# Ledger of designs, part 30: peptides against a protein of PDB entry 3ZOQ

Target 1, 223 residues: chain A of PDB entry 3ZOQ
Amino acid sequence: QLLQDSWWNQLKEEFEKPYYQELREMLKREYAEQTIYPDSRDIFNALHYTSYDDVKVVILGQDPYHGPGQAQGLSFSVKPGVKQPPSLKNIFLELQQDIGCSIPNHGSLVSWAKQGVLLLNTVLTVRRGQANSHKGKGWERLTDRIIDVLSERERPVIFILWGRHAQMKKERIDTSKHFIIESTHPSPFSARNGFFGSRPFSRANAYLEKMGEAPIDWCIKDL

## One batch from the design tools (peptide; made by RFdiffusion4, then SolubleMPNN)

Design b1_p11_8_s2 (from b1_p11_8, 7 letters changed)
Fold by OpenDDE base, seed 4:
Structure b1_p11_8_s2 (fold): chain B 223 residues (1-223), chain A 11 residues (1-11)
Amino acid sequence: as target 1 above (223 residues)
Amino acid sequence: SEFYKAAYDTD
């Protein structure tokens, strides 16, 4: 699967820059010599599922899950059949309390992505068992550009920023056009400090409705 | 195709 033309038009200049060339060479070595997640074919799944023009909501994560079979190339999402990680369980708990959705029997957020929810990690690869192992290698510059081009887009975007890491990106977002939903991270270490009760899903849909756009169907069907 | 080879392919 290829990226849609809308993302290529926005990012093509980045891929020609030295930093990305170096990143790509690093990734070639890493995938050859280490176990890297997600599968190389899934690195850009967030952009594959959600075109530049179709983005309605952005949910930022840090880097992919680093366990076997987990990462889908979508922030917070895990492949069907994989046990839901604690943060994702808390996301579904908030989803249930916010808008009444049932807890799904899987952790795939692909249905969100297909509706215009860009599930973007700031770093798009990781070594098995080594969180943040690909931090500072060039991904952040590309994903910052992704945020920038969305911020520059005329059609408004809703940015859901859970936790400090994601919230640090707020300075890159034109809040005169775009909407920000902030809370603590869904991690068990922080969820009770503000994530629970933050109601990001209903709030996002409220913004979409105000903009005259179709709301997201956040409820996820069992597989 | 251009994007995939230039930016996405890690092989």
Scores: peptide ipSAE 0.041, ipTM 0.730, DockQ to the pose 0.024
Fold by OpenDDE base, seed 3:
Structure b1_p11_8_s2 (fold): chain B 223 residues (1-223), chain A 11 residues (1-11)
Amino acid sequence: as target 1 above (223 residues)
Amino acid sequence: SEFYKAAYDTD
């Protein structure tokens, strides 16, 4: 008898559906014939680090970084030793201005994930050098279900939605129970139009405190 | 785990 876990209980029905079976078959071909990121063992790292019951905050991304060695299965996060992408640099700038954290010498957000920050992309794989190459192949249906089961949870969740892509998911979130923090995207193309100064980290912690929960330690230590 | 089986290896 296999061990059950909190995400399995929430998602087991999805894995049996035709769309997911087709997605898996596609991914098998893609990983065999193309260079796909992240490593296949890292696809579900967001769920591995943050159980269904432990989710406090959700940060939505679009799809993984498509350069070598970058993606680690967490939205906006890069493996240690990898140059911080522009959006991540801006995230750390806002973090510094918001709550005074120093800018870390790496881009790994694993410490957030381990504290209950679900770093979820809506699409969980990508071809090398081809942004959005796995868009519309089935991931969005699974990740929509992830949002749905969190929305249905009685214990409140904080959703941080940067940019229009993430904000399109608002219709799936029960705002009578859950809290949404919205701003423009941290991308250099949009950060100055609302992301900077939005203070999502202090606002999230303020809400956690109001809920009687421990705040997130957003500051990231150097490696 | 059952999650791993469903997510990575359905065989």
Scores: peptide ipSAE 0.040, ipTM 0.733, DockQ to the pose 0.022
Fold by OpenDDE base, seed 5:
Structure b1_p11_8_s2 (fold): chain B 223 residues (1-223), chain A 11 residues (1-11)
Amino acid sequence: as target 1 above (223 residues)
Amino acid sequence: SEFYKAAYDTD
């Protein structure tokens, strides 16, 4: 199956709520009348690739890339063959400096997702060329619930929070149980003010090892 | 899955 049952168990109550039904109706209209990204089948890819129980690390993004062929339902990730956006390039630069990984020839972070890195945007759809066009339409309530149920999980999670938007979610995270890695955003506008040198990848793995879990293989193979 | 149905059912 495409979607993990573990997420259904955690989120089924949300899908029954009026806000989500209204969101869904809105999305039906949007996808019919506008060009919306990602493909409707890819909206929940973060949950497809990473089950609730398999989550080790969460990386929060804002909303999907709004250019053709870019978004694949994973925060910061782009489909193979797509030019790496600036923030993603900086992520790979930090990855290289942090733990020595080569910069991959593509921008797909699916390999992270498959290892338990939940690449979650707080808003899961966007109109072509219109960043944040679906802000405040209901996604945030669902994704807040995703954060909440992870926070409530007994097994610890590592939350990587780049930039102010992501860091606003700290209040929803039980820091007595879970770990937070914070820095400025990888955007070129902010990366040199704290993201570079923050070493989120080695720090995340250090926490995982401390918890007795397998570290993430952050290095991405070329395609 | 129930999740898939809830998320992707077009009806």
Scores: peptide ipSAE 0.035, ipTM 0.718, DockQ to the pose 0.022; fails the geometry check
Fold by OpenDDE base, seed 2:
Structure b1_p11_8_s2 (fold): chain B 223 residues (1-223), chain A 11 residues (1-11)
Amino acid sequence: as target 1 above (223 residues)
Amino acid sequence: SEFYKAAYDTD
């Protein structure tokens, strides 16, 4: 498996704290007694694919998809072979309108993650069929710390904040160093109120180019 | 790794 130990140096103090130990014990029970997503080995895939230093863009989600085989430890992403959820479909529609990418025949965003797009949910686990079932159990404190250490990083980061939940994290981001792209959520309930036409992909690349960094290849190849 | 141990030792 792929591990990004650079995150350990940033987060090791969190793992020693009581809240995380309690979270860990809770997760042990949950995975033993319930069907929990993603697979326990995939919980930290966002950190595995994108090292602390390699983060260029952060896309915040809330919690994992709660259907069978969907979640792969990356916000908004689904495993290959899984039909694209509505929000992800809208993300690809915006991607197409924004920079002309074709809509891929799968929903895996791993190619983004490998380029430095941290696909982070604020809550990293969920019970099958029970959205937000692991809300308030400790994940938010850890993921807040992830945002904090990125905010403290000297090299700028671009934060894409879709919807109110993600935008609540803006107060943790040093906007003197980092860039924020905000819009409504890609959910069918909100996409037409600002997400469509927000052009987050081209805007992110514009910031990267301004910083002298390589842009993200947002276009996803078919499998 | 230390990270893996902290994150995934759910036994």
Scores: peptide ipSAE 0.043, ipTM 0.734, DockQ to the pose 0.024

Design b1_p11_8_s3 (from b1_p11_8, 9 letters changed)
Fold by OpenDDE base, seed 4:
Structure b1_p11_8_s3 (fold): chain B 223 residues (1-223), chain A 11 residues (1-11)
Amino acid sequence: as target 1 above (223 residues)
Amino acid sequence: SELYKAAYDTE
């Protein structure tokens, strides 16, 4: 698969840099020698589903789920048929309380991505059963650039930053143009400390409406 | 471009 031209125009210089070439060589070895998630063809799904120009909302995650069949290249999202992870269950609980959506019978957030919600992890690959195993290998530099080029975009973006890791990216965002929605992480360890009741979905749509854009249909239909 | 294709091919 190829990235859409809009992302290529923004990121092409990164792919020529030594850090990315080193990352790519590392990934080739990892995929050959280890079980790596997501599937290599799904690594850039966030960019595939949501073009640079179509981004309305960004939701940042850390790295992919590291269990079999879970990760699909979108932050917090799991493939249909996969049990919803605890953080995702809490996301849907907040979605229900915020705007009245029913809890879907699956965990795929593809419908959000298709509407302009960039579901971006800061690290885009992981070894099976080893959270953060690909941290510090080059992904963060690329994904920082993704945040940077979105921050530089004239058309405003809404950044939803759950937890400290995501919130550390706030310094890269021009808040004179873009909007930030912050809360604690949806993890069971932190959700009751601010995520629940934060109403990120209605708040995001309120910003979109102020900008004259169509709101996101956050409700997810059963499959 | 060839680099474009290479950059987004499977790792």
Scores: peptide ipSAE 0.030, ipTM 0.712, DockQ to the pose 0.023; fails the geometry check
Fold by OpenDDE base, seed 5:
Structure b1_p11_8_s3 (fold): chain B 223 residues (1-223), chain A 11 residues (1-11)
Amino acid sequence: as target 1 above (223 residues)
Amino acid sequence: SELYKAAYDTE
């Protein structure tokens, strides 16, 4: 598969840079010698599901789930049939309390992505069982550029920034054009300190309505 | 393009 044309136009200069070529060569070795997640064909799923022009909301994650069959190239999302990780369970709890959605029987957020929710991790690959193993290898520079080109876009974007890691990206976002929704992380270690009750879903839709755009249908159907 | 393909292909 190839990237959407709109993303290619925004990112092609990055792919020509030495850092990315080095990252690519590293990844080729990693995938050959290690078990890396997600599947190599799924690395850019966030960009595949949500074109540059279609982005309405951005939800930032750190890096992919590192267990078998979990990661599908979308932040916080897990493939159908996979047990929902604790943070994702809390996301669905807040979703239920915020706008009344039922808790789905799966953890796939693809329906959000298809509606314009860019589910972007700052690091897009990970070694099996080794969280953050690909930190500092070049992904952050690319994903920073993704944030930058979205910030430069004229049509407003809503950035949902859960936790300190995501919130570190605030400096890259032009708040004269774009909206930021912040809270603590949905992790069980932090959710009760501000994530629960933050109502990010209704707030995001309120901003979308202000922009004259269709709201996100955040409710996820059972499979 | 080769670069376009190379951006995604990690094999």
Scores: peptide ipSAE 0.036, ipTM 0.740, DockQ to the pose 0.023; fails the geometry check
Fold by OpenDDE base, seed 1:
Structure b1_p11_8_s3 (fold): chain B 223 residues (1-223), chain A 11 residues (1-11)
Amino acid sequence: as target 1 above (223 residues)
Amino acid sequence: SELYKAAYDTE
């Protein structure tokens, strides 16, 4: 439930600010009165699995899946046993074509998170069946700060920015120090316009190796 | 620590 020390050191000032206190009070009410995803204990899973210091790659999403049992606090990821959403299916198709990984029989990206892939949504909660219902409630300010403190980090980060929403964050990233991989979104509505063939996984690993860091094992084992 | 806990709990 508690963030790792490295994230706390970076974000503690945010949690004292009025906007976050208001967000927190809103969330208390929302979780009490409605069905909110992910589970309240999973909201900060991205930060739990990947410490500030351990971040190698950032993959930005918009907001959590809004169906039952789907969201697990990691962008694009779904809990085991949950049908893979269309965007995630396309991610795995590109993964297969890029570096030869097999398509996993589940949609959990926890293995990426544990290796230093920060799977961050810009909005971290959603009402059941109501996409973007928690947009503009304060999460974006916090997640902007997360991007900012990563941009300010001395050790380089790779940012994978799929689609326009994620790419709007590019202005917050010091490109003299960090690397950005951009393409269209993996959504079926946009994947054929540039996502397929963009090879973000091999490109990310190439940069990691150039930096003298261990590459990500992007291949996901079946459960 | 008090603030730390309060920040991440919706209680």
Scores: peptide ipSAE 0.027, ipTM 0.684, DockQ to the pose 0.022; fails the geometry check
Fold by OpenDDE base, seed 2:
Structure b1_p11_8_s3 (fold): chain B 223 residues (1-223), chain A 11 residues (1-11)
Amino acid sequence: as target 1 above (223 residues)
Amino acid sequence: SELYKAAYDTE
């Protein structure tokens, strides 16, 4: 499994650091001894689908879905054929209300990723049935670096930060160059407190158009 | 590179 050269150039120094070496060794043990999601080949799907230079929008998640067959290596996304989790359902409800897209019959957000939407989780692996089980093991340092190198990029990026966890990353984002769209999390526990009606999709496209860039086609076709 | 592969392959 290969990262795109653009990401390698930005992150290669991280992979040589002790924290990442320790993370890697931990992951080897975890995948050997536990059921870990996503599949090890899918861990870096967000970076695979969206190169460093092609990033237009970043949507931050916390960690992967921990049920069987769900995690796709993309924040909030699930593999086709998998029931849409509650947060994702709410994302699609907002998408429909915001820009009129139909609710797709699947939960794959790969089409967004291919258009430059970096669907990045802060933590990139999880044990089956144990949310945040790999929190504090090193992923956060790497993903912080991902945010940092994007912040340092000259070409502007739009960061969509749903919920407190994602919003804690604001301090790493140079708002003189980049744009931030914030609301409560799409989770059923918080969506009605600000996520619904936040219109992140139209707002993101408005920024892209102001930058002279092509907007994202957020609408997802049925499979 | 070998380092590149090592960074991405977890087995």
Scores: peptide ipSAE 0.026, ipTM 0.688, DockQ to the pose 0.023; fails the geometry check

Design b1_p11_8_s4 (from b1_p11_8, 8 letters changed)
Fold by OpenDDE base, seed 1:
Structure b1_p11_8_s4 (fold): chain B 223 residues (1-223), chain A 11 residues (1-11)
Amino acid sequence: as target 1 above (223 residues)
Amino acid sequence: SDFYKAAYDTE
């Protein structure tokens, strides 16, 4: 349940700051008194699966799914056995059209995370049934720092920014060094306005290959 | 290590 050393080195100063201590205390109360997602052990799964040094691609989400059994600490990802949310379905549709992957029979993106895709939400917890209930409680400051330290990293990163919320983080990214892929959000409300056909997966891999790095195997096997 | 865990532990 410990962060990888590479992330600890980058974030240790944040964890000592008052804002994070206050966030931590708030979360202790919330998890004790409310139903909070994801499980407390899964909050930092994005950092657990993808070390600071191993990040190749970042996909930003807003906050976790707020339904039972859905969130697993990775943006857009749901635990196996959970019905795929609409945005995730659209992600897989674009994946299929982009690079020919089959639609998986589950919604877990863990295989991406293990390959260096940091699936980061800007807010890492949520109350059951209450979207954005933990907005403005301190997570954004920490996740901004995560973006900052990645931006400062010597080895380039690819940032995939779907929708306005994610794109607001572009100002924190050194675009002289890092690559940005932008489109509308995969949500059914916005996907047809630019997400479909944006081909973020092939574009990301093209950039990785240009950098001399191994591309991501975006295709997800059935379970 | 203990500090490391305590820094972000929500238990």
Scores: peptide ipSAE 0.027, ipTM 0.695, DockQ to the pose 0.022
Fold by OpenDDE base, seed 3:
Structure b1_p11_8_s4 (fold): chain B 223 residues (1-223), chain A 11 residues (1-11)
Amino acid sequence: as target 1 above (223 residues)
Amino acid sequence: SDFYKAAYDTE
């Protein structure tokens, strides 16, 4: 039976639209004929872990990691036992510099998601070894709607936008209600140009405190 | 149906 939750109420109309029906048919074909990441059961993990009402912070990514066993349906996150990708390593370096957290022995950000950090990629699937292979196929319209319904929410949200791709979504965010933290991307190609020292974690918690909300425990325990 | 249900079906 259908789960009637806060995200369902916000997105149910999207799933009935032609673009999503076409996306679904495309994905069925892709998963049958290609190796697609993440596992089909994990595509919507960001929404599973963080309900619409529980979102405190949004971190936008582009598309999932395209290597075996990496993607778990959360932006920047990798399954336990998987080597931390370069961008994620830099995220943890900034986390350590910002608020003193130790670098975890894994790359899973599930603990953030469970606390209200929506780890959303703009594109939610990818072919093995082919970055951006599912760009422009319909995911962006759904994830734009996710951003829109959060922007329309009365309770404020903090949007962390690393790099130009994520920052392109600023026009969809009502900055009279919501707070945006911007910097260069954590990628090795851009991290030294502004990501390091941007202190997004302490800034997010400072804003949550100002709103009268509980801060995020950004520190990740070893497994 | 699978993706729709995968997101919003309960056991």
Scores: peptide ipSAE 0.023, ipTM 0.629, DockQ to the pose 0.024
Fold by OpenDDE base, seed 2:
Structure b1_p11_8_s4 (fold): chain B 223 residues (1-223), chain A 11 residues (1-11)
Amino acid sequence: as target 1 above (223 residues)
Amino acid sequence: SDFYKAAYDTE
């Protein structure tokens, strides 16, 4: 699977930089010596499903789920057949309360991605059972650039920033052009402190409609 | 293509 041309045009200079080459070499070693998630072919799924020009909404995560078969290269999303992690369950609870969607029987957010929701983690790989094990290895520089080129885009983007980690990226976003929706993280540790009731889905669609764009169909069908 | 492989192929 290949990167979409629109993203390649925006990011090709990054891939030539030493930091990314070092990251790539690290990843080769990690995938050879450790169990790394997601599958190497799925690392860039967020960019594969949502082209640079088609991005309407960005939802930032930290790093992939570190359990077997969970991560599919999309923030907060899990492969069909995988039980929904606690944060994702809370996302669906808020979705239900916000716009009345039923809770799906799976955790795949691919339908969002295909509609222009960039489900981007700031770190795109992780060792099995070791959260944040690939933090500080170069991914953050690339994903910062992804945020930067979106911020520089003329067509507005909606950034949904759950929790402090994601909100640290706000300084990179030109709020004269783009919209930001902030709340606490959907994690059980923080959801009741602001995530529940934040209504990010209806708010995002309100912005899209104001911009004259089609809203996102956030409701996810059962498989 | 080959240039994409250089970007994300971890072998």
Scores: peptide ipSAE 0.031, ipTM 0.700, DockQ to the pose 0.023; fails the geometry check
Fold by OpenDDE base, seed 5:
Structure b1_p11_8_s4 (fold): chain B 223 residues (1-223), chain A 11 residues (1-11)
Amino acid sequence: as target 1 above (223 residues)
Amino acid sequence: SDFYKAAYDTE
């Protein structure tokens, strides 16, 4: 099956609901009539790389990059060979300041995903050149459910919420059980107002260690 | 799980 069993068990009921079927039909039309990102095979990469049980950290994004070849189904991540977008550059700058990692020569965050960092956008598709073009079409209901089932999980999760959009999801997170790291968004428009110096990577690892879990190796190797 | 595949199936 396409999704790992752990996610299927958590989300299978959603896929049977009318809203998702309508979303599916919409997506079929969109992919047929428009240029949609990411590639249809990559829509659920966040769930593919990080199983429900393996999630340690969640980093929420809004929607995919809308330029050619950029989006790979992971929030903030771009395919190898793609120029790092400004927000991603700032993420790597904070990573360097926080824990001393070198800035990688690519923008793929797959190594994070493979370690249990769920790189989830709230909207999972976008039309080329049209940011948020698929907002309000049904993705948010599914991704809200993803947050919900993680919140309901007994094993704690760390939610990294950059900016207001992500922080609006706090109400869905059981803070008696899970940890939240908040700051302004890594965007150049907001990074200097709190993102830089927020040290989300070391803080996340501190929580993981406190929970007796292996920390994330946030440092990304060059390709 | 195949519902995900169905999301991008060309039918």
Scores: peptide ipSAE 0.030, ipTM 0.679, DockQ to the pose 0.025; fails the geometry check

## One batch from the design tools (peptide; made by RFdiffusion4, then SolubleMPNN)

Design b1_p12_1_s1 (from b1_p12_1, 5 letters changed)
Fold by OpenDDE base, seed 4:
Structure b1_p12_1_s1 (fold): chain B 223 residues (1-223), chain A 12 residues (1-12)
Amino acid sequence: as target 1 above (223 residues)
Amino acid sequence: DPANDKDTAPFD
C-alpha cells in the first residue's frame, strides 16, 4: 500500500477514484518527460513522517519549491545544505522572536514532522522552475480530503494558516472542535503585514497544553 | 530570490 496504515485507512478510497488515477497517469508522464520535484519517493513525506493519529499541528503550504535539491515533500522545508528560502528565513526569525530559538544552520523541518507537525502542501508536485505548474490537476482534491478527515477526527488539531491560500481551507475545518492560527504569509511580500509578531509557535503550544498534550519542541538543532 | 520561494505574489 502507498501509505502507512493510519493514513491508508482514511485515504484508501481516494486512490481508487478516477481523479486520482488521472493524476497518477499525468504524473507518470511528467516525471518521464520533465524534471519534477520532489523526488517521486518523497511526494508523501509529510504523511510518512506524521501518522494520522499523531498529527498535533498542521502547517499548510501551496506547492513544493521548484529549484534543484530544495523540496523534500514537506511544506516550507528544504533539504540540509540548501540555502534557506526567504519565507523560511522569516519563519525562523518569527520563531526566534516568539520563543527564543536560535536560527538553525539548515532548513530541514523534519524534527517538527516527527513530533506531529503535518507539513502539508495542497499541491504535492511541481515542474522545475514553474511554480504552480501542477495546480488544478487533482492534488487539491486529495489534500482537501486530508484536511476533511483531520477535521472529522475526534482528537483536536491545530491548523496554522499563513496567507489567503491556506486560509481558504478554513471552511473545511470544524472550528468548534479544532483550533486555527491565522496570519499573513511569511513571504517577504506579506510578512511585515501580520506574520511577524503573530507568535504561532507559542500559541500552538498553549493550545496543546490546554488539551493536555505535550508541546512541540520547535527549536531546531544545527547539523 | 522570489523565484525560489513560496507565495511569491506581491501583497495587494
Scores: peptide ipSAE 0.031, ipTM 0.704, DockQ to the pose 0.354
Fold by OpenDDE base, seed 1:
Structure b1_p12_1_s1 (fold): chain B 223 residues (1-223), chain A 12 residues (1-12)
Amino acid sequence: as target 1 above (223 residues)
Amino acid sequence: DPANDKDTAPFD
């Protein structure tokens, strides 16, 4: 099966639907004919690292980085050895100011994912050098379903929604059960309009503690 | 590269 059991139980029906079959066929052609990111084996890394039951926090991104070696199937995250993109640099700046973490010498957020931070892009693939090239091809329907099944989960989730694109998903989230942390996007174009000083990391941990769950260790060790 | 940041709209 494509996903581990907890996610498969929630999403297996989607993979049988025509829209996903069409998406799958499109992706087969794309990966064969063009350079697509992330590696096909890494497309579902967010779901691989963070099981459905283990999700504590969701951070929504748009689509993967489109440069060589960058994307690793986790929103905002880049593979070790890759220069930190501007938005990620701002995330780490806020992390430092929020809870005192050192800025890591790499951009991998895998340690967050392993602790229950679902780093989900709404679109899970992209052509090299062509941002949003796979927008509207079917990924959004699947990732909407991911949000839906998390919203339906009994155990509360914290959704961190940076920017308008992510915040558009708020209507799919049952706010009677789940917590929302909203601010402007960490992009250099918007970070100074509300992202900086929003303290999403300490706020998320405060909610987790209130729920009796272990907080996230947001600090990332150097490699 | 602004496109690499995904969200390039001002005040987004």
Scores: peptide ipSAE 0.030, ipTM 0.700, DockQ to the pose 0.342
Fold by OpenDDE base, seed 2:
Structure b1_p12_1_s1 (fold): chain B 223 residues (1-223), chain A 12 residues (1-12)
Amino acid sequence: as target 1 above (223 residues)
Amino acid sequence: DPANDKDTAPFD
């Protein structure tokens, strides 16, 4: 099966729907004819690293990085050895200012994912050098369903929504059960307008502690 | 590449 059991139980019906079949056929052509990121085996890494039941925090991104070797199927994350993109650098600057973490020498957020931070892009593939090239092709319907089934979950989730694109998903989240942390996007274009100083990491951990859950160790060790 | 940061609007 495509996903681990916990997610498969929540999403299996989506993969049988026409929209996803059309998306799948599109992706087959794209991967054959174009350079597409991430690697096809890494498309669902966010769901692979963080099970449905283990999700504590969700961080929404738009679509994968479109440069060579960057995307690893996790929002904002880049493979080790890859230069940190500007938004990720700003994330680490806020992390340092918020809770005192050192800036890591790499950009992999896998350690967050393994602790229950779902690093989900709304669109899960992209053409090389063409941001948003796979927007509106079906991914958004699947990822909306991911948000929906998390919203329907009894155990609370913390949603970190950076920027307008992510914040548009707020309407799908049951705020009677779940917590939302909002700010401007970490992009250099927006970070100084509210992202810096928003302290999403300490705030997320405060919610987790209030719920009686273990906090996230947001600090990332050097490799 | 600023395009890698996805947010291309000043106040997003």
Scores: peptide ipSAE 0.030, ipTM 0.703, DockQ to the pose 0.349
Fold by OpenDDE base, seed 5:
Parts: structure tokens; sequence; C-alpha cells
Structure b1_p12_1_s1 (fold): chain B 223 residues (1-223), chain A 12 residues (1-12)
């Protein structure tokens, strides 16, 4: 069993489908012949840290960081000891401006994941130095299903959709039940065009409180 | 390095 029970119950049928078997075979070759990120054991970390039932917030990313030691299976997150990538730095800047959190001395978002923030990339693997190298290989079908089963969930979810790629998933989200927070991407290329000042963290917590749920402690402690 | 930040294109 690849996933914890709550996700397995939602996704087990996907893993038996031909597309996933083909993806799996592709990944076997890729991991054998190329340097692939994240570590194969970390591919599903987003689902490991945040159960299906515990999801409060979803933050969608595209694909993993493609540099050595960076990706840890969580969107935008990097392993402790890794220099914070530009988008992540901007996320923390917005976090500071939004709700007053200090900038952490690391880039791990595991504390968010443990609180119910699903840090999901739409593509879960990448070749070293080759962004989007595993685009269109089958991951999107699985991650679309993840979005679908969350959309179908009765308990509301907050989807934070930064940038066009993430926003393309809006059509899969039942906005009669779920909340969407949209802005430009935190990337240096787009952050000044709407991400900064978008206050996604306080807005997410406002929705959670309205729903009678505990807010996320977005502030990240130093290691 | 923005190219190392997975968001490699300015218009993504």
Amino acid sequence: as target 1 above (223 residues)
Amino acid sequence: DPANDKDTAPFD
C-alpha cells in the first residue's frame, strides 16, 4: 500500500490503471538512468503528511525543484539546510506582511503540511536540471484525481491557486462548497503583479474560522 | 537563480 488509508481509499483504483502503470515503468527507468527528484521515497510526502480527511488548505505547485537536495515532495518546500528558492522567499515575505510571521531560517513547510495544508505539485517528479521533464507523463491524471476527490469531499477545502498553471485547475473545484484564493505566482517574475498583498494566509484562516475550524499556524519556527 | 525555482518561465 503506497498511501495511508484515507488517501488509499480515494486513490487506490488509480494505481491499478494503465496510465499509472506506464508512469511507474517510466519512473523506474528514469530513476535508474537519470538523477530524479525528489527521492523516490519522498514522492508522495504531501499525501503522507496530510491525510485526505485532514486537508484544510491546498496549495498547488507545478513540479518539484530540480536542483540537488532541494525537493522534499511538498510544493514550494525545500529540505532543511537548503537555500530558500526565490518563490519561497517571496512566500515568506508575504507571510510576514500578511500576518507578521518572522522569516524562518529554513525552507521546510512540513509544519504546514502537518496542520492540514496539502502542498501538492501537479507533477511529482523531475529530472535534475530539467524543469517540467516529467510533464505529461501521467502525474497530472493522478493529481487531477486528488483535486477531484477533494472537490467531492463534503467538508470544505480552501484552494490557494498561485499563477495560471494552478488556476487551470479551478474548473475541477466545486466552488459551491470550496473556497478559492487566487493571485499571481510568488515567482520573482510575477509576485509584484498581485501575489504581494494578496494575503492568502489571513484569508485562508478567515475562511477556516468561518467554517468553525482551527486556523493554520502559518508561522514557521527556526530549526 | 529563478531558473532553479521550477518556475522557469516568466509567463507561467
Scores: peptide ipSAE 0.029, ipTM 0.692, DockQ to the pose 0.427

